# Peptides against a protein of PDB entry 8HF1: the designs that were tried, part 82

Target 1, 320 residues: chain A of PDB entry 8HF1
Amino acid sequence: NVMLYATKPTEVMVSFPHQEQVLTVTRLISAEIEKFYVSLDLMNIGVQPIRRSKSLQCLRDPSKKSFVKQLFNDFLYQMKEYGIYAASIAIISLIVEFDIKRRQAETLSVKLMHRTALTLCEKIRHLLVQKLQDMTYDDDDDNVNTEEVIMNFSTPKVQRFLMSLKVSFADKDPKDICCLVFVERRYTCKCIYGLLLNYIQSTPELRNVLTPQFMVGRNNISPDFESVLERKWQKSAIQQFRDGNANLMICSSVLEEGIDVQACNHVFILDPVKTFNMYVQSKGRARTTEAKFVLFTADKEREKTIQQIYQYRKAHNDIA

## One batch from the design tools (peptide; aimed at target 1 S154 R160)

Design b2_p29_5_s1 (made by RFdiffusion4, then SolubleMPNN; from b2_p29_5, 14 letters changed)
Fold by OpenDDE base, seed 4:
Structure b2_p29_5_s1 (fold): chain B 320 residues (1-320), chain A 29 residues (1-29)
Amino acid sequence: as target 1 above (320 residues)
Amino acid sequence: DEIEKELEEMLKEDEAFNAANPLRPPYTD
């Protein structure tokens, strides 16, 4: 038994200042969502049939007001955590979701609810794009996708992440790259994917170097048509990454649930590591001789992060 | 210990990276 000396990846920490984006547009968007919640609570959508599925499935009925609020709350989180540029991409996912739900609506009241949510998302998208255009000379939607706009309208975390990618991968052979990016939330995968596509396209040193893909979590809740499409997308994305047709994979905690992905030379953890299992599983993907495992932390949490890494390394060495 | 030394190096690398890669000021109104 050749114990493959699992070369421990080089662990890197990248700190970033905690910054609250104080933009009038973000306050306006938050206020419009809050007004919409008041209106949503007043909507009569009828009695939803309680399908006998366990308590968690009942909460995630796609026709429920709670699901609509969850999507907007997730959007507000992404706007706060990643910035208004990422939010301009994240809102598109809500537009797509609410348009699907609007089309699938069994009742006129549910259809109207999703239509009202969709109209709000379109307004939010316009407000975000208009603010991104403050740094552009031309009113063209394509002009907001510059490195400058992306960087200036991204949070310090996202700026540090993009800089880390540029430093790590500028002018490299795409064949020498196998990168994972872990994020906490399923919707963040799509948002960061769209951001990376635009950033890579705007960054000459990365255009022919990085080919991103994303993997969304299984929607374990409904074996509906959407869950079939998501499952097909996941299989395709993983296959492209295995075949080397994509060299950067953005994924949520779903890789922890036993998705077999190849050994990588780079693993980025964009969101805080919350558990020892997450640490071991994500780090365990960085298996090449020169593999890097990169963690991002807010400056205010830097000491706590270092202490947590110490405990995780110690616990890992005690098991190994 | 060895882990503490590796973490001290990690902190120095972070400081060096941050110095070499300055953040853009946030766009403000």
Scores: peptide ipSAE 0.601, ipTM 0.944, DockQ to the pose 0.751
OpenDDE base, seeds 1, 2, 3, 5: peptide ipSAE 0.583, 0.580, 0.580, 0.597; ipTM 0.939, 0.939, 0.939, 0.943

Design b2_p29_5_s2 (made by RFdiffusion4, then SolubleMPNN; from b2_p29_5, 12 letters changed)
Fold by OpenDDE base, seed 3:
Structure b2_p29_5_s2 (fold): chain B 320 residues (1-320), chain A 29 residues (1-29)
Amino acid sequence: as target 1 above (320 residues)
Amino acid sequence: DEIEKEIEEMLKEDERYNKEHPLKPPYTD
């Protein structure tokens, strides 16, 4: 009985100050979204036939208004949790999604609803980009993607994450890097991916070192909304990561049981670990001899995070 | 216990890291 002593990864906690970015632009955007919700509630889009999906899918709002509100609430969450730079990337995903839904609209009323949402997203994008340009001397869109702009308009959590990447991977051989980044929400994967592309491109020490990809887990509440394009993209991203053409993968869920992903040397948990299963499965991806498992925590949640880590380690040792 | 010691070491490392890598103050209006 060779007890495969699964080499326990080194667990690292990185704390960050809970700082609310007090920006007038964030308050303005929040107010514009709330104003839009009032207008959205007044829209008569008719009752759409409830497509009974066979799964215990929560009663989809037959109006699709709840889904529009969910996307904007997810955007507001990303703006709060990751900062206005990340929000400028996140809003593009909403633009794309509302344009698709506008084109797929079965009625003129639903088409108009998605058009109104799209117009709001374009306004929000402009407000965000304009604020990012406040630190630039030149009105050129390319100048907002500097390391300085990214850092200054990112939350302390994102700053700590980017610094941890820079410290961990500066001037390293790309072949020696196999990194996973776990986030809570599906839309955060694309947001952090876009942020990382720009950060890596602006950071000489990470240029040609990190090649990011992202993957959204299938276990999200609506597999039916995964476009054929998204499924093809996920397969391609996984294959690139397996082939070593990508060495950093951003995931919104623990890679489902049966996604054969190589043993990683770094696992970053950008958002709080909510479940023991997430802890064990994410930690279980850090399998190399010198593997690091990095947790990010706000200072205000430090004690609670420590208690959770203690409980999870104890429970893991009791099962092992 | 052993877990408490590992957590205490992890906390000391975080405090060290925070001192070595100070955050820039957030941009405020």
Scores: peptide ipSAE 0.498, ipTM 0.920, DockQ to the pose 0.750
OpenDDE base, seeds 1, 2, 4, 5: peptide ipSAE 0.496, 0.491, 0.495, 0.480; ipTM 0.919, 0.918, 0.919, 0.915

Design b2_p29_5_s3 (made by RFdiffusion4, then SolubleMPNN; from b2_p29_5, 11 letters changed)
Fold by OpenDDE base, seed 3:
Structure b2_p29_5_s3 (fold): chain B 320 residues (1-320), chain A 29 residues (1-29)
Amino acid sequence: as target 1 above (320 residues)
Amino acid sequence: DEIEEEIKKMLEEDEKFNAQYPLRPPYTD
């Protein structure tokens, strides 16, 4: 019995300085969202019928206001964690969501609430794009999608991630690449996907080398809200990745739920590893002999991350 | 400890990577 010791992937840590982007635009956007929350709390939208899902978990359907606040809080997190360039893409996802919710609104008060949220998102998008244009000579929206603009308006984490991709995949055969990028949040998949599309298009060494896709996890809070479009997109993205038509997949916890994806040679964990299960499942996708498992950590959290890596490696060796 | 040695190597590789590929200075207003 040749115990095929599953070749353990090479674990790589990439540290980055904890730098808050001290931009006036980020403070202005945060202040506009806080003002909107005050206005939102004063809005009378009436009593929303609690949809009794048949399952015994009385998951209180989050109030329509709570959902709006959750989306803006998620946007604020993405702006902080990934920078204003990623935020300019992330805000589009909020625009799309609030436009859908506006059209689906059962009452005029709920329709008005989603319209007010949408108008704020459009203002935020304009403020972000205008700030990205500070590095451009021309007011053309396409000029903000350069490698230089992307890098300068991205957080150190995102800069290190993009540099790691460039170094790892520059001028390689696209057939030899099978890359996973894990992120914590559902909406981060879309903003990092859009960022990567623009970065790849602006980086000659990655053009025609990397073809990204994204896969969004099931929303554990309400599986019933998974749109038919999202399910179709997820199936198409998985199939493209299986067929080799895409060689980089951005995913959240979807692969932890047992979606069968081929063995990968690169796994990037863009956000902190929060659980041993996430560590084992994500690392378990890096199955080739030369596979790399890359973790990103802030310098401030480096010692804590090292201790977690030690504990997770020890626990994994004790189970294997 | 083999794990401690692997972690030490991982830290040395990170320092080398950071030195080889410096970050761009943050854009400031």
Scores: peptide ipSAE 0.584, ipTM 0.940, DockQ to the pose 0.731
OpenDDE base, seeds 1, 2, 4, 5: peptide ipSAE 0.566, 0.563, 0.578, 0.584; ipTM 0.936, 0.936, 0.938, 0.940

Design b2_p29_5_s4 (made by RFdiffusion4, then SolubleMPNN; from b2_p29_5, 10 letters changed)
Fold by OpenDDE base, seed 4:
Order: sequence, then C-alpha cells, then structure tokens
Structure b2_p29_5_s4 (fold): chain B 320 residues (1-320), chain A 29 residues (1-29)
Amino acid sequence: as target 1 above (320 residues)
Amino acid sequence: SEIEEELKKMLEEDEKFNAEYPLKPPYTD
C-alpha cells in the first residue's frame, strides 16, 4: 500500500483590518428592522398547529415569528460581515423566502405578517441599491455591479477575498481550477455566490475562468417542499462541480454532513476556523499538487489565529 | 520548530500580500 503522501497544502493567511462600515444606510436599515420587530411582536397571528416534527428538540415557534426574526438577523450579520454590496444580494434571498411563505400561508394573519416582512425587504433593497448608485457616474447606467462598486461597498474581508481570487485565478485555464470556499452560515453561501457572479462578470481576467456554484447543508429541520428542491439543487450543484461544469464551490458545514466533494487545488476559508475538525476536514480537501489552503483573519485576531493554527498543526501531527 | 518557521513564513507572505494589494478606503458618507 503506497501511502500516497498527500502533499500537504500550502497554508496561506490573509489578514484584513477590522473596519466597521459606518454608513447612515446601515443604521437606517437596522432601525427599520428593530421597528419591524416591535410591530411583529404585537401581531396576533394565532396559534399555528404544532406539526409534531419527530425530532422533539426544536419546538417550532408556533408563531413563525422567530423564523422571520432569524432571517433578518442573518441579513444584519451578512451586512456587517460582508458589507452593503453583499447585503444587496442577501436581501433578495429574504424577498424570495418571504414571498414563498406569504403564498404558503394558511391564515390571513400569517399572510399579512410575511407580506409586511416582504415590504420591509423591498424597502431595504431600495435603500441599499440607492447607496450603491452613489458611485455610478453615468445617470443612464444603473449598473451597480462593477468591480469598483463591489470592492468599495465590501468589507475588508471580502475585498481581500476577491483580490485573492483575482490573483490566484486571473487568466488561468478553467480546467486547472478546483476551488472550495467555506463559509459559516447557510445564507452566506447564496450571498457570496451572487456577489461572485457579479464580480466575475465585471472582472475580465476572471470572466470565463471561474464558474461558481454554491451548496447549502441539509436543513434536517425543514421536511417541507423547500427541502426537496434544495436537495435536488445541492445534488445538481455537486454534480456540476464534479463534472467540471463549475470550478468554484461555495459551501457551509458540508464536510461535517459527509458530503463527498472532490479533492481541490484551492480551499478558501472565508470565516474563522472554529474547530480542529473544521480545520482538518477543510484542509483535507486541498489534496492536489501545489494545493493552497487560504485562511482569512482580522488583524486583531491575527496572533490568536496563528496560535490556533500552531495548535491545530501540532495536534494533527501528533495523530498522523 | 518546522511549524514555527512555516507560520513565520505565513506572516511574511501576508504582510507582502497586504502591501502589494492595498485595500480601498472604507466608503464613508
């Protein structure tokens, strides 16, 4: 048995300054969401029949209000962590979700709740797009999807990520690229996917080089129709990535769920590595010759990140 | 140790990358 000496990937750390974007629009959006939460708490939507999901633990909030708040909290997180450009993409996912939930509403009160949430998302989208237009010089070109707009309205983390992609993949043969991008949150996969589509389209050196896909973990919690469509879409996305029809895959927690992803030449960890298992599993996907494993860290966490990598490498060497 | 030298190199490459590819200033109102 030739133990194929798995070529250890080159580990790369990319630091970024922790700068909070202090925009009036982000404060306004946060205030509108908080105002909406007050209104949401006052909404009488009745007692929804507790569908006994066989898994005892997640008491589905019979009000469905917790799910609405979760989506907006995830949006606020994405706006903070990735910037207002990413937020302009993330809000579309909320619009789609609330429109589905509005159409699936069994009661008028639940329908009204999801409609009110949808109206807020449309307002937020308008505020974000209007702010992105502050950098558009031509009154006629409503195209906020330029490299410049994307970069200026993205957090330092996202700017470093996009620059790392550009430097890594500019003018390369698409067939020579197999890239994974790991993110912490499920909704971040869709957000970063939409951002990357626009960035790749606006960046000539990446146009026709990168073909992104995303995949989200299996929500064990939702047996509903969305879970079937999501499962089909996940299978299709994985297959396209295996077949080389996509060469960049954005994923969350996928390796923990035992999803078989091919060996890659690039693995990006966009969010902090929280566990030794995440480190080993994600790094373990960078298995090709000259594979790179890229970590992003805030400058304030740089020393802590280095210490953590040291401990993880040591622990990995002690078990190998 | 080998790990410490590799980590030192990671820090140096990060500093080089940051110097070569400066961030855009944060957009402010």
Scores: peptide ipSAE 0.550, ipTM 0.929, DockQ to the pose 0.737
OpenDDE base, seeds 1, 2, 3, 5: peptide ipSAE 0.521, 0.514, 0.521, 0.549; ipTM 0.924, 0.923, 0.925, 0.929

Design b2_p29_6 (made by RFdiffusion4)
Pose (drawn by RFdiffusion4):
Structure b2_p29_6 (pose): chain A 320 residues (1-320), chain P 29 residues (1-29)
Amino acid sequence: as target 1 above (320 residues)
Amino acid sequence: HEELEEYIEQNREIVEELEEREPEVIPEP
């Protein structure tokens, strides 16, 4: 009876070769951000509330410097984890966030700090577009070239995920497919969403089948990439997925709990599984029959992750 | 430029290897 309304989806793996080498432009951008941090640390904005540790044992920077560093560190993480083009999208989200803070800002000193941060972010955007541009010697067709650079300017993890996404839904009806993708970090959702938008508008077979939509939790990141203060589109993303308008969801541990959704055909956990409860809930989200469940881990982490999953399965058996 | 070309070539090789791979089923205990 439970299997009537419940389903045990087939759980599969997608291993990918994990490498440690990085590109030189990454070193250059790291140096540029370090120079910016050193300069900003001494910004000496108008006196701010003292921020100490959770236990007050060690001091902390003012909340605004902490916010700027947090955003830059998130951008660096997105670049380290998902390739150059992931950073090319994520830097636009940083631009939008710094513009919004400039608008919200309430002092000349803080405003100046945010404006200069915007300037550096735009310089970084131009740097990223520069290295993306210095590969068009391969060919001139920007669509297939977009597919090719995405396959080449991305970590094996990103290549492998997008490869599995292409193969799983090559030419199926958009109506027939209902899938979710889970990622860990907040701005990673918007970053990878923009990457999928580019890839959907980069391949002929997937062009009219997949509809990517992303949503995150609180501290709602901006939904656009336009910096126009107001937008005309009003319909929400969750309601879209419930209504079938969107079929590809990009969320980060938000939809896993509570949020009712129709039974989904596929679930892709882009970032490695960490918590038993979250594993159980994410698997349960693939509530439809013949549901497919997908995981991505590094080759080096294969034994550890498999052993952890066995621990989980045995724990499920033990509890039952 | 040379390091970027090498990196592209390595990724092309990785893409070819990935095309040959399939998802693996985790056996039940």

Design b2_p29_6_s1 (made by RFdiffusion4, then SolubleMPNN; from b2_p29_6, 13 letters changed)
Fold by OpenDDE base, seed 5:
Structure b2_p29_6_s1 (fold): chain B 320 residues (1-320), chain A 29 residues (1-29)
Amino acid sequence: as target 1 above (320 residues)
Amino acid sequence: MEELKKHVEENRKLVEELLKTEEELIPEP
């Protein structure tokens, strides 16, 4: 029971300016996705054979179109919330997923649908990479992974998060670091992980200090090979974090699912704390004497965030 | 090399000062 033995961590809020990245490329990408949705709605993919999996997989859209739209909507959310650089990492995950779905397609029409989605993802990737390269004089793909490019093409929230990591961990002993980073969405874990790998590699003060891992929530819905691979990955990532082979873990609401990780000295909440349970479970991981619990909030939401934390503190004290 | 180290250190200090101005302790209620 994580609730009973939490040392009170130092609770810190980092405010960031609300900046809508009004980039032409973001508008172009959004418009291309909307055009694709119109085309997707017009696609006749026929009635899909209901694979009677004995599990409650009955919630997969029989058209598989809603799943395609969900992935692009999650991408659009990540591009808005984390920026163009994070979007360049996120789009690769869509490319991989649509290539798998294209190969697994039982019908020519479904194969064509996933191929069209994949072609759009490659176009989006090209538009993103081209925009990242506008800051680099050299056409080499490796040159887009600099600290400067990552910072310039990240949202103010992500910039403040990266700054907080650099200030908190620069030139420290990696053994003294046990850091959790909480995000709302499972797909954000992998996106922020890819961003952090590139940021850490481009930042000399962090290169041999931080070793990130990510943990995605259990996809309890599909016992498919992907879910076995995801479960093996999660188990390996948790084990590496327990063994000290990784010292920063990016996770979603996974702690609400009963995954136990070690006591941490730093807990970052990158996305808004939406539930009392998330507050208690995440804060309850910051258990060292000098533990820091860091929240990120937009300036416009600062007062609302403070009031919400006070309500959660009160509710926690009434249960303890 | 020294100018690059100086620029990195100046940027680090600027980042630290910016972060300190944006970090706020959430007071006890």
Scores: peptide ipSAE 0.308, ipTM 0.743, DockQ to the pose 0.274
OpenDDE base, seeds 1, 2, 3, 4: peptide ipSAE 0.256, 0.253, 0.303, 0.292; ipTM 0.661, 0.662, 0.718, 0.713

Design b2_p29_6_s2 (made by RFdiffusion4, then SolubleMPNN; from b2_p29_6, 10 letters changed)
Fold by OpenDDE base, seed 1:
Parts: sequence; C-alpha cells; structure tokens
Structure b2_p29_6_s2 (fold): chain B 320 residues (1-320), chain A 29 residues (1-29)
Amino acid sequence: as target 1 above (320 residues)
Amino acid sequence: SKELEEHVKENRKIVEELEKSKPEVIPEP
C-alpha cells in the first residue's frame, strides 16, 4: 500500500443561505405531479409479458409505476435543490426517457402510461421555460441561457458553486485545471452539466477555460437504464478528461471503485458528504500540490458539517 | 410580475451576501 505522501488537500467549506421564497411555478409543478400520482395509481397497466432476459423483479407491474414515480421524485429533488433553471434541463432527461419507454412499451396500457407521463413532462418544460422567459425581452429560447437568468433561477447552493468556479478559474490556462464535481444523484450530473455549458458559454472569463464533461455511475440495480449510448458517452468523457480535452468532470457519488482518474487540483462536493467512503474517495482525488477539496453547506448545517468532517478525518487516520 | 421583482430582489441580496462571504478553511480539530 503505497500511501504516497500525497499532499493533503486544503479542505474548504463554502456556506450558502436558505432561500425562503418558493415560486408559484414550483408549487404548481409539484401539485401537477401529485395529481399525476393519483391518476397513475388508478391506471390498470395489466400483467406484463415476461421477457426471458430480465430479472423477474423488473417485470412486475409495480416496478413500472414505481420507476415513473422515481423519475418524477428525482425531478422534484432537482428543482428543489438546484432551482428552476436546472429543472428546465432535468425535465429534458425525463422527456427522453419516457419517450424511449413509450416506444418500447409492450402493451397499449403501458404505452398510454408513459405517454401520459411524457405529456406531463412537456407541460412542466413549458411552465419552466415560460418562467425563465419572464426575465427576457425576447421569446427566443436561447435568450434564457444568460448568466443573469441562470443565477436568478438557481438556488443559493448553485449560485455559490458558480461563483466559486468563476473565482477559481477565471482567465486561467485550461491545462492547469483538473476539476472534479461530485453530486449525489445520477440525474444531477446531466442537469448540472447542461447548466455549466450554458453558464460557461455566457461567462467570457470561463468560455475558453472550462470544458465540462459528466460521468454517471453504473446503477448496478438496473442495467437496463444504461443505454449503449450512455456507456459510450461515459467512456468518451473519461478519455477526454484523461487526455486533457476536458478539464471539469461532473460525477455522481456512485463512482465505482476503479475509475482511474488523474490527480485533480480541485474537487467540489456540491451535495452533502453522506458516507465515509465518499469522503475518502473524493478527497483522495485532490492529490496535486495546493489541491482544494471544497464542500458546500447550508449555513444552518455548517457546524454539523464540520463535526462530520472531523469524524471522517479521525476514521481515516485510524485506518491509515 | 411582483413575484419576479421580489425574487430578483431576494437573489440580488443573496448574491451580494455571497460576494462578501469568503470560503473558509476547515480547521484542524
């Protein structure tokens, strides 16, 4: 075990305030999803044909409804934790997934279920985009991708994250940047990636500095959700990051043991560190000289976060 | 809209507070 004398990264905490204001559009969308759940529970999707190649558990009717609810619950989480701008990108992933599921449906009832879910996603997308346009003078969808719109329709956590990127990387040489961004959920990788693309493009100081990529961990429970395209994308994204063609990688917390990613100079933890393993694995990527390990915390959770980091440091020293 | 004006005002205040707030190094215990 060559615990090489890796220079301990500087552990930095970035606090963000609580936002009290809940937009009417957010309440409306939440209410529409809850109404949809009631309708979904009443839908008879009938016994599904057994495909010989799938585990018996994935074939039961409850699993199909449960998956639809899981996607909308994940969307509601993205909207709450990252804001309506990130939600406008997150909803596109649901649209794509429900359209695929609709096309792959073996029964008319399942096809209708996914179509109803898709129609709701399209309505939600329209409501979100319309709200983003309230800050624009033009009806063009491209005008919602400004730094101002992104900042105003992002949560304080995301605002603080974007500001931290701007401060850390403005006008730097792209070659000197090796940045990881860790998020808890799979779908957060895609919406934060889309948000970062638009933010970087709208921010002159970052436009030629940051090239983001994203990597979604393998969900061992449902290999069916990794399209061949997603696997190809993951391999390509990792390779681009290794080759220095990308210098910022967004990762879900489910980094399988064994993704050999280079030593990074910046590691951002956008979501709370929930496990010791996450702490060790993510911190262990910040190995360059003067590497930074940056945590984001709500102001109210600041002390709890510090105590948790002390516990993880102690546990790491006890096993080292 | 009044909601948008209030939201922009809240966000402006938050951003101004965030600009004044420096990242802190987590001390050794």
Scores: peptide ipSAE 0.446, ipTM 0.908, DockQ to the pose 0.743
OpenDDE base, seeds 2, 3, 4, 5: peptide ipSAE 0.377, 0.411, 0.416, 0.381; ipTM 0.887, 0.902, 0.897, 0.889

Design b2_p29_6_s3 (made by RFdiffusion4, then SolubleMPNN; from b2_p29_6, 11 letters changed)
Fold by OpenDDE base, seed 1:
Structure b2_p29_6_s3 (fold): chain B 320 residues (1-320), chain A 29 residues (1-29)
Amino acid sequence: as target 1 above (320 residues)
Amino acid sequence: MEELKKYVEEQRKIVEELEKSSEEVIPEP
């Protein structure tokens, strides 16, 4: 009954064109990662001591090679879906992860494997930063974080998202803004957060308007040092968002965990809505008067997206 | 340099197209 009186948000779709051109640097990086996979498969890391950690997931990759490949596959996804600017931020997360894993390595062979992965990430970072600098006349690393560089080296999806933020929030009172941004993957939260920090800082109309935070789902996989820091950071980020010290929250599938966040006036879905639960939960956060629920879709997927939303609306009405 | 010029020109055209794009309200069926 209380769900029936919730003002339904205005459901909005925003389309973006397909990008056909792939930069040579992107192809080079992909080829270097593929060469690294061949090298990684040839690495003898020996029999790893099975830490009887009660989490069943540490048992699934005794070689730890699949985890390394997963991180690089996630990076390749970020580079493809969000562009080389976002990739320059995403690679830092891999550097941090591989440095942690290198320090935690129980054997010299595993330490060497993570060191080799780290060296590749550093090479990738240099290739990305060098390409970002090709648009700047000045050799200063700080000059790569301009609105122009961010926009030019982002995919049409990210460009359109940034434009939607600028149009929606330019010259508004920060207190009147409660925005959620949903992304599919955990690493996308950090990547888009870093991109937004730089974009907001470079955009005068947003600099004192938007204060972003991010929130990543609980990785049940490993009680790594990062997972403890992430849990502390997640609690702090939620509290800052509740207190109004942050007014934009980037989330992955975390809402499934029942995180209580305030009613929002804007909900952006940056990636395709893959589940009915994600649709209902994300839309259910847009509860203020005149709340907007904004979906980003490729032009080619526009009709399919509309039909999917109609199916979700029907399913939601059949349960209500 | 030539690749970058072509890429930036394509990105400029994409941005110009995006600036003309409006938000579409998803109609009720």
Scores: peptide ipSAE 0.460, ipTM 0.919, DockQ to the pose 0.781
OpenDDE base, seeds 2, 3, 4, 5: peptide ipSAE 0.350, 0.348, 0.440, 0.353; ipTM 0.673, 0.669, 0.914, 0.672; seed 2 fails the geometry check

Design b2_p29_6_s4 (made by RFdiffusion4, then SolubleMPNN; from b2_p29_6, 10 letters changed)
Fold by OpenDDE base, seed 1:
Structure b2_p29_6_s4 (fold): chain B 320 residues (1-320), chain A 29 residues (1-29)
Amino acid sequence: as target 1 above (320 residues)
Amino acid sequence: MKELKEYVEQQRKIVEELEKEEEELIPEP
């Protein structure tokens, strides 16, 4: 019954050109990761003792190699989908993760594996930062965090998203803004959050207007310490968003678990809507009279996106 | 330098094209 009286949000689609970033640095990074996978497969880590702690969902991989490959595959995805600027932030999350895993390593072989992964991440970070600096002609301003650098080294999807934020929120009262940004992956929340902090700081019209926060899903693969930090972070971020100390929240599928977030006036879907539940839950947060629900789609996927939204609308009307 | 200039010029054109693209209403079926 609460769904029947919800003001239907204005559903908007924003198209962007599909571009593969054909930077030499992107090819070099991909080749270095592939070389690392060959080296990783040759590493003898031995059989790790599977401690069945009731709280530690044991990584099913006794070698812990699959987790290392997953993090680098997620990084490659972030670099492809969001660009090399977002990748320069995403790589920091891998550095932090591998440094934690290196410190927690029970064996010298596992410690060496995470050290080798960390050294590769540091090399990747230097390659990315150097490429961002190549645009700053002034040797004196090490500041790769300008609006121009962010825009030029982002994918068309991210460029269009940032432009849509600027158009939607320039010179508005922060109190009148309640914005959700939905992304598919947990690691995307962190890199888009870091990107938005730098973009907002470099954009005068958004400075002191937008205060972003992020919320990451429960990762069953994360160590107990990260899961505790993430739970504390989630509680703090949600509370700041409720108190109006944050007015933009970046979310993955976490809101599908019934996190009580206030009614929003803007909902952005940065990644493709893959599930009916994500469509209903995200759209169901756009509840104000002037609420806007914005989808981002590649031009090539525009028709398919429209047809998928029609199917979801029909399915929603058949349940209501 | 040449690759960067060509890339930045391509990105600038994409941004200029995106600035002209209006938000489309998803039509009712």
Scores: peptide ipSAE 0.236, ipTM 0.773, DockQ to the pose 0.804
OpenDDE base, seeds 2, 3, 4, 5: peptide ipSAE 0.222, 0.201, 0.021, 0.211; ipTM 0.748, 0.746, 0.391, 0.747

Design b2_p29_7 (made by RFdiffusion4)
Pose (drawn by RFdiffusion4):
Structure b2_p29_7 (pose): chain A 320 residues (1-320), chain P 29 residues (1-29)
Amino acid sequence: as target 1 above (320 residues)
Amino acid sequence: EEEEEEEEMFEEELEKREKTLEELEEEEE
């Protein structure tokens, strides 16, 4: 009876070769951000509330410097984890966030700090577009060139995920498919969403089948990439997915709990599984029959992750 | 069969990626 309304989806793996080498432009951007941090640390903005540790044992920087560093560090993480083009999208989210803070800002000193951060972010955007541009010698067709650069300017993890995404839904009806993708970090959702938008408008077979939509939790990141203060589109993403308007969901541990959704065909956990409860809930989200469940881990982490999953399964058996 | 075709396609695209990265490293040097 439970299997009538419940389903044990087939759980499969997608291993990918994990490499440690990085590109030189990554070193250059790291040096640029380090120079910016060193300069900003001494910004000496108008006196701010003292921010100490959780236990007050060690001091902290003012909340605003912490916010700027956090955003820059998130951008660096997106670049380290998902390739150059992931950073190319993520830098636009940083531009939008710094513009919004400039609008919300309430002092000349803080405003100046945010404006200069915007300037550096735009310089980084031009740097990213520069290295993305210095590969068009391969060919001139920007669509297949976008596909090729995405396959080439991305970590094996990103290449493998997008490969599985293409192969799983090559020419199926958009109506027939209902899938979710889970990622860990906040701005990673928007970044990878924009990457999927480019790839959907980069391949002929997937062009009219997949509809990517992303939503995140609180401290709601901006939904657009336009910097126009107001937008005309009003319909929400969760209501879209419930209404079938969107079929590809990009969330980060938000939809895993509570949020009712129709039974989904596929679930892709882009970032490695960490918590037993979240594993159980994410698997349960693939509530439809013949549901497919996908995981991505590094080759080096295969044994550890498999052993962890066995621990989980045995724990499920033990509890039962 | 579908899984084998996907693995072959991935290995071919991975080799192209490795060649492209080697070319980029040489150009950056």

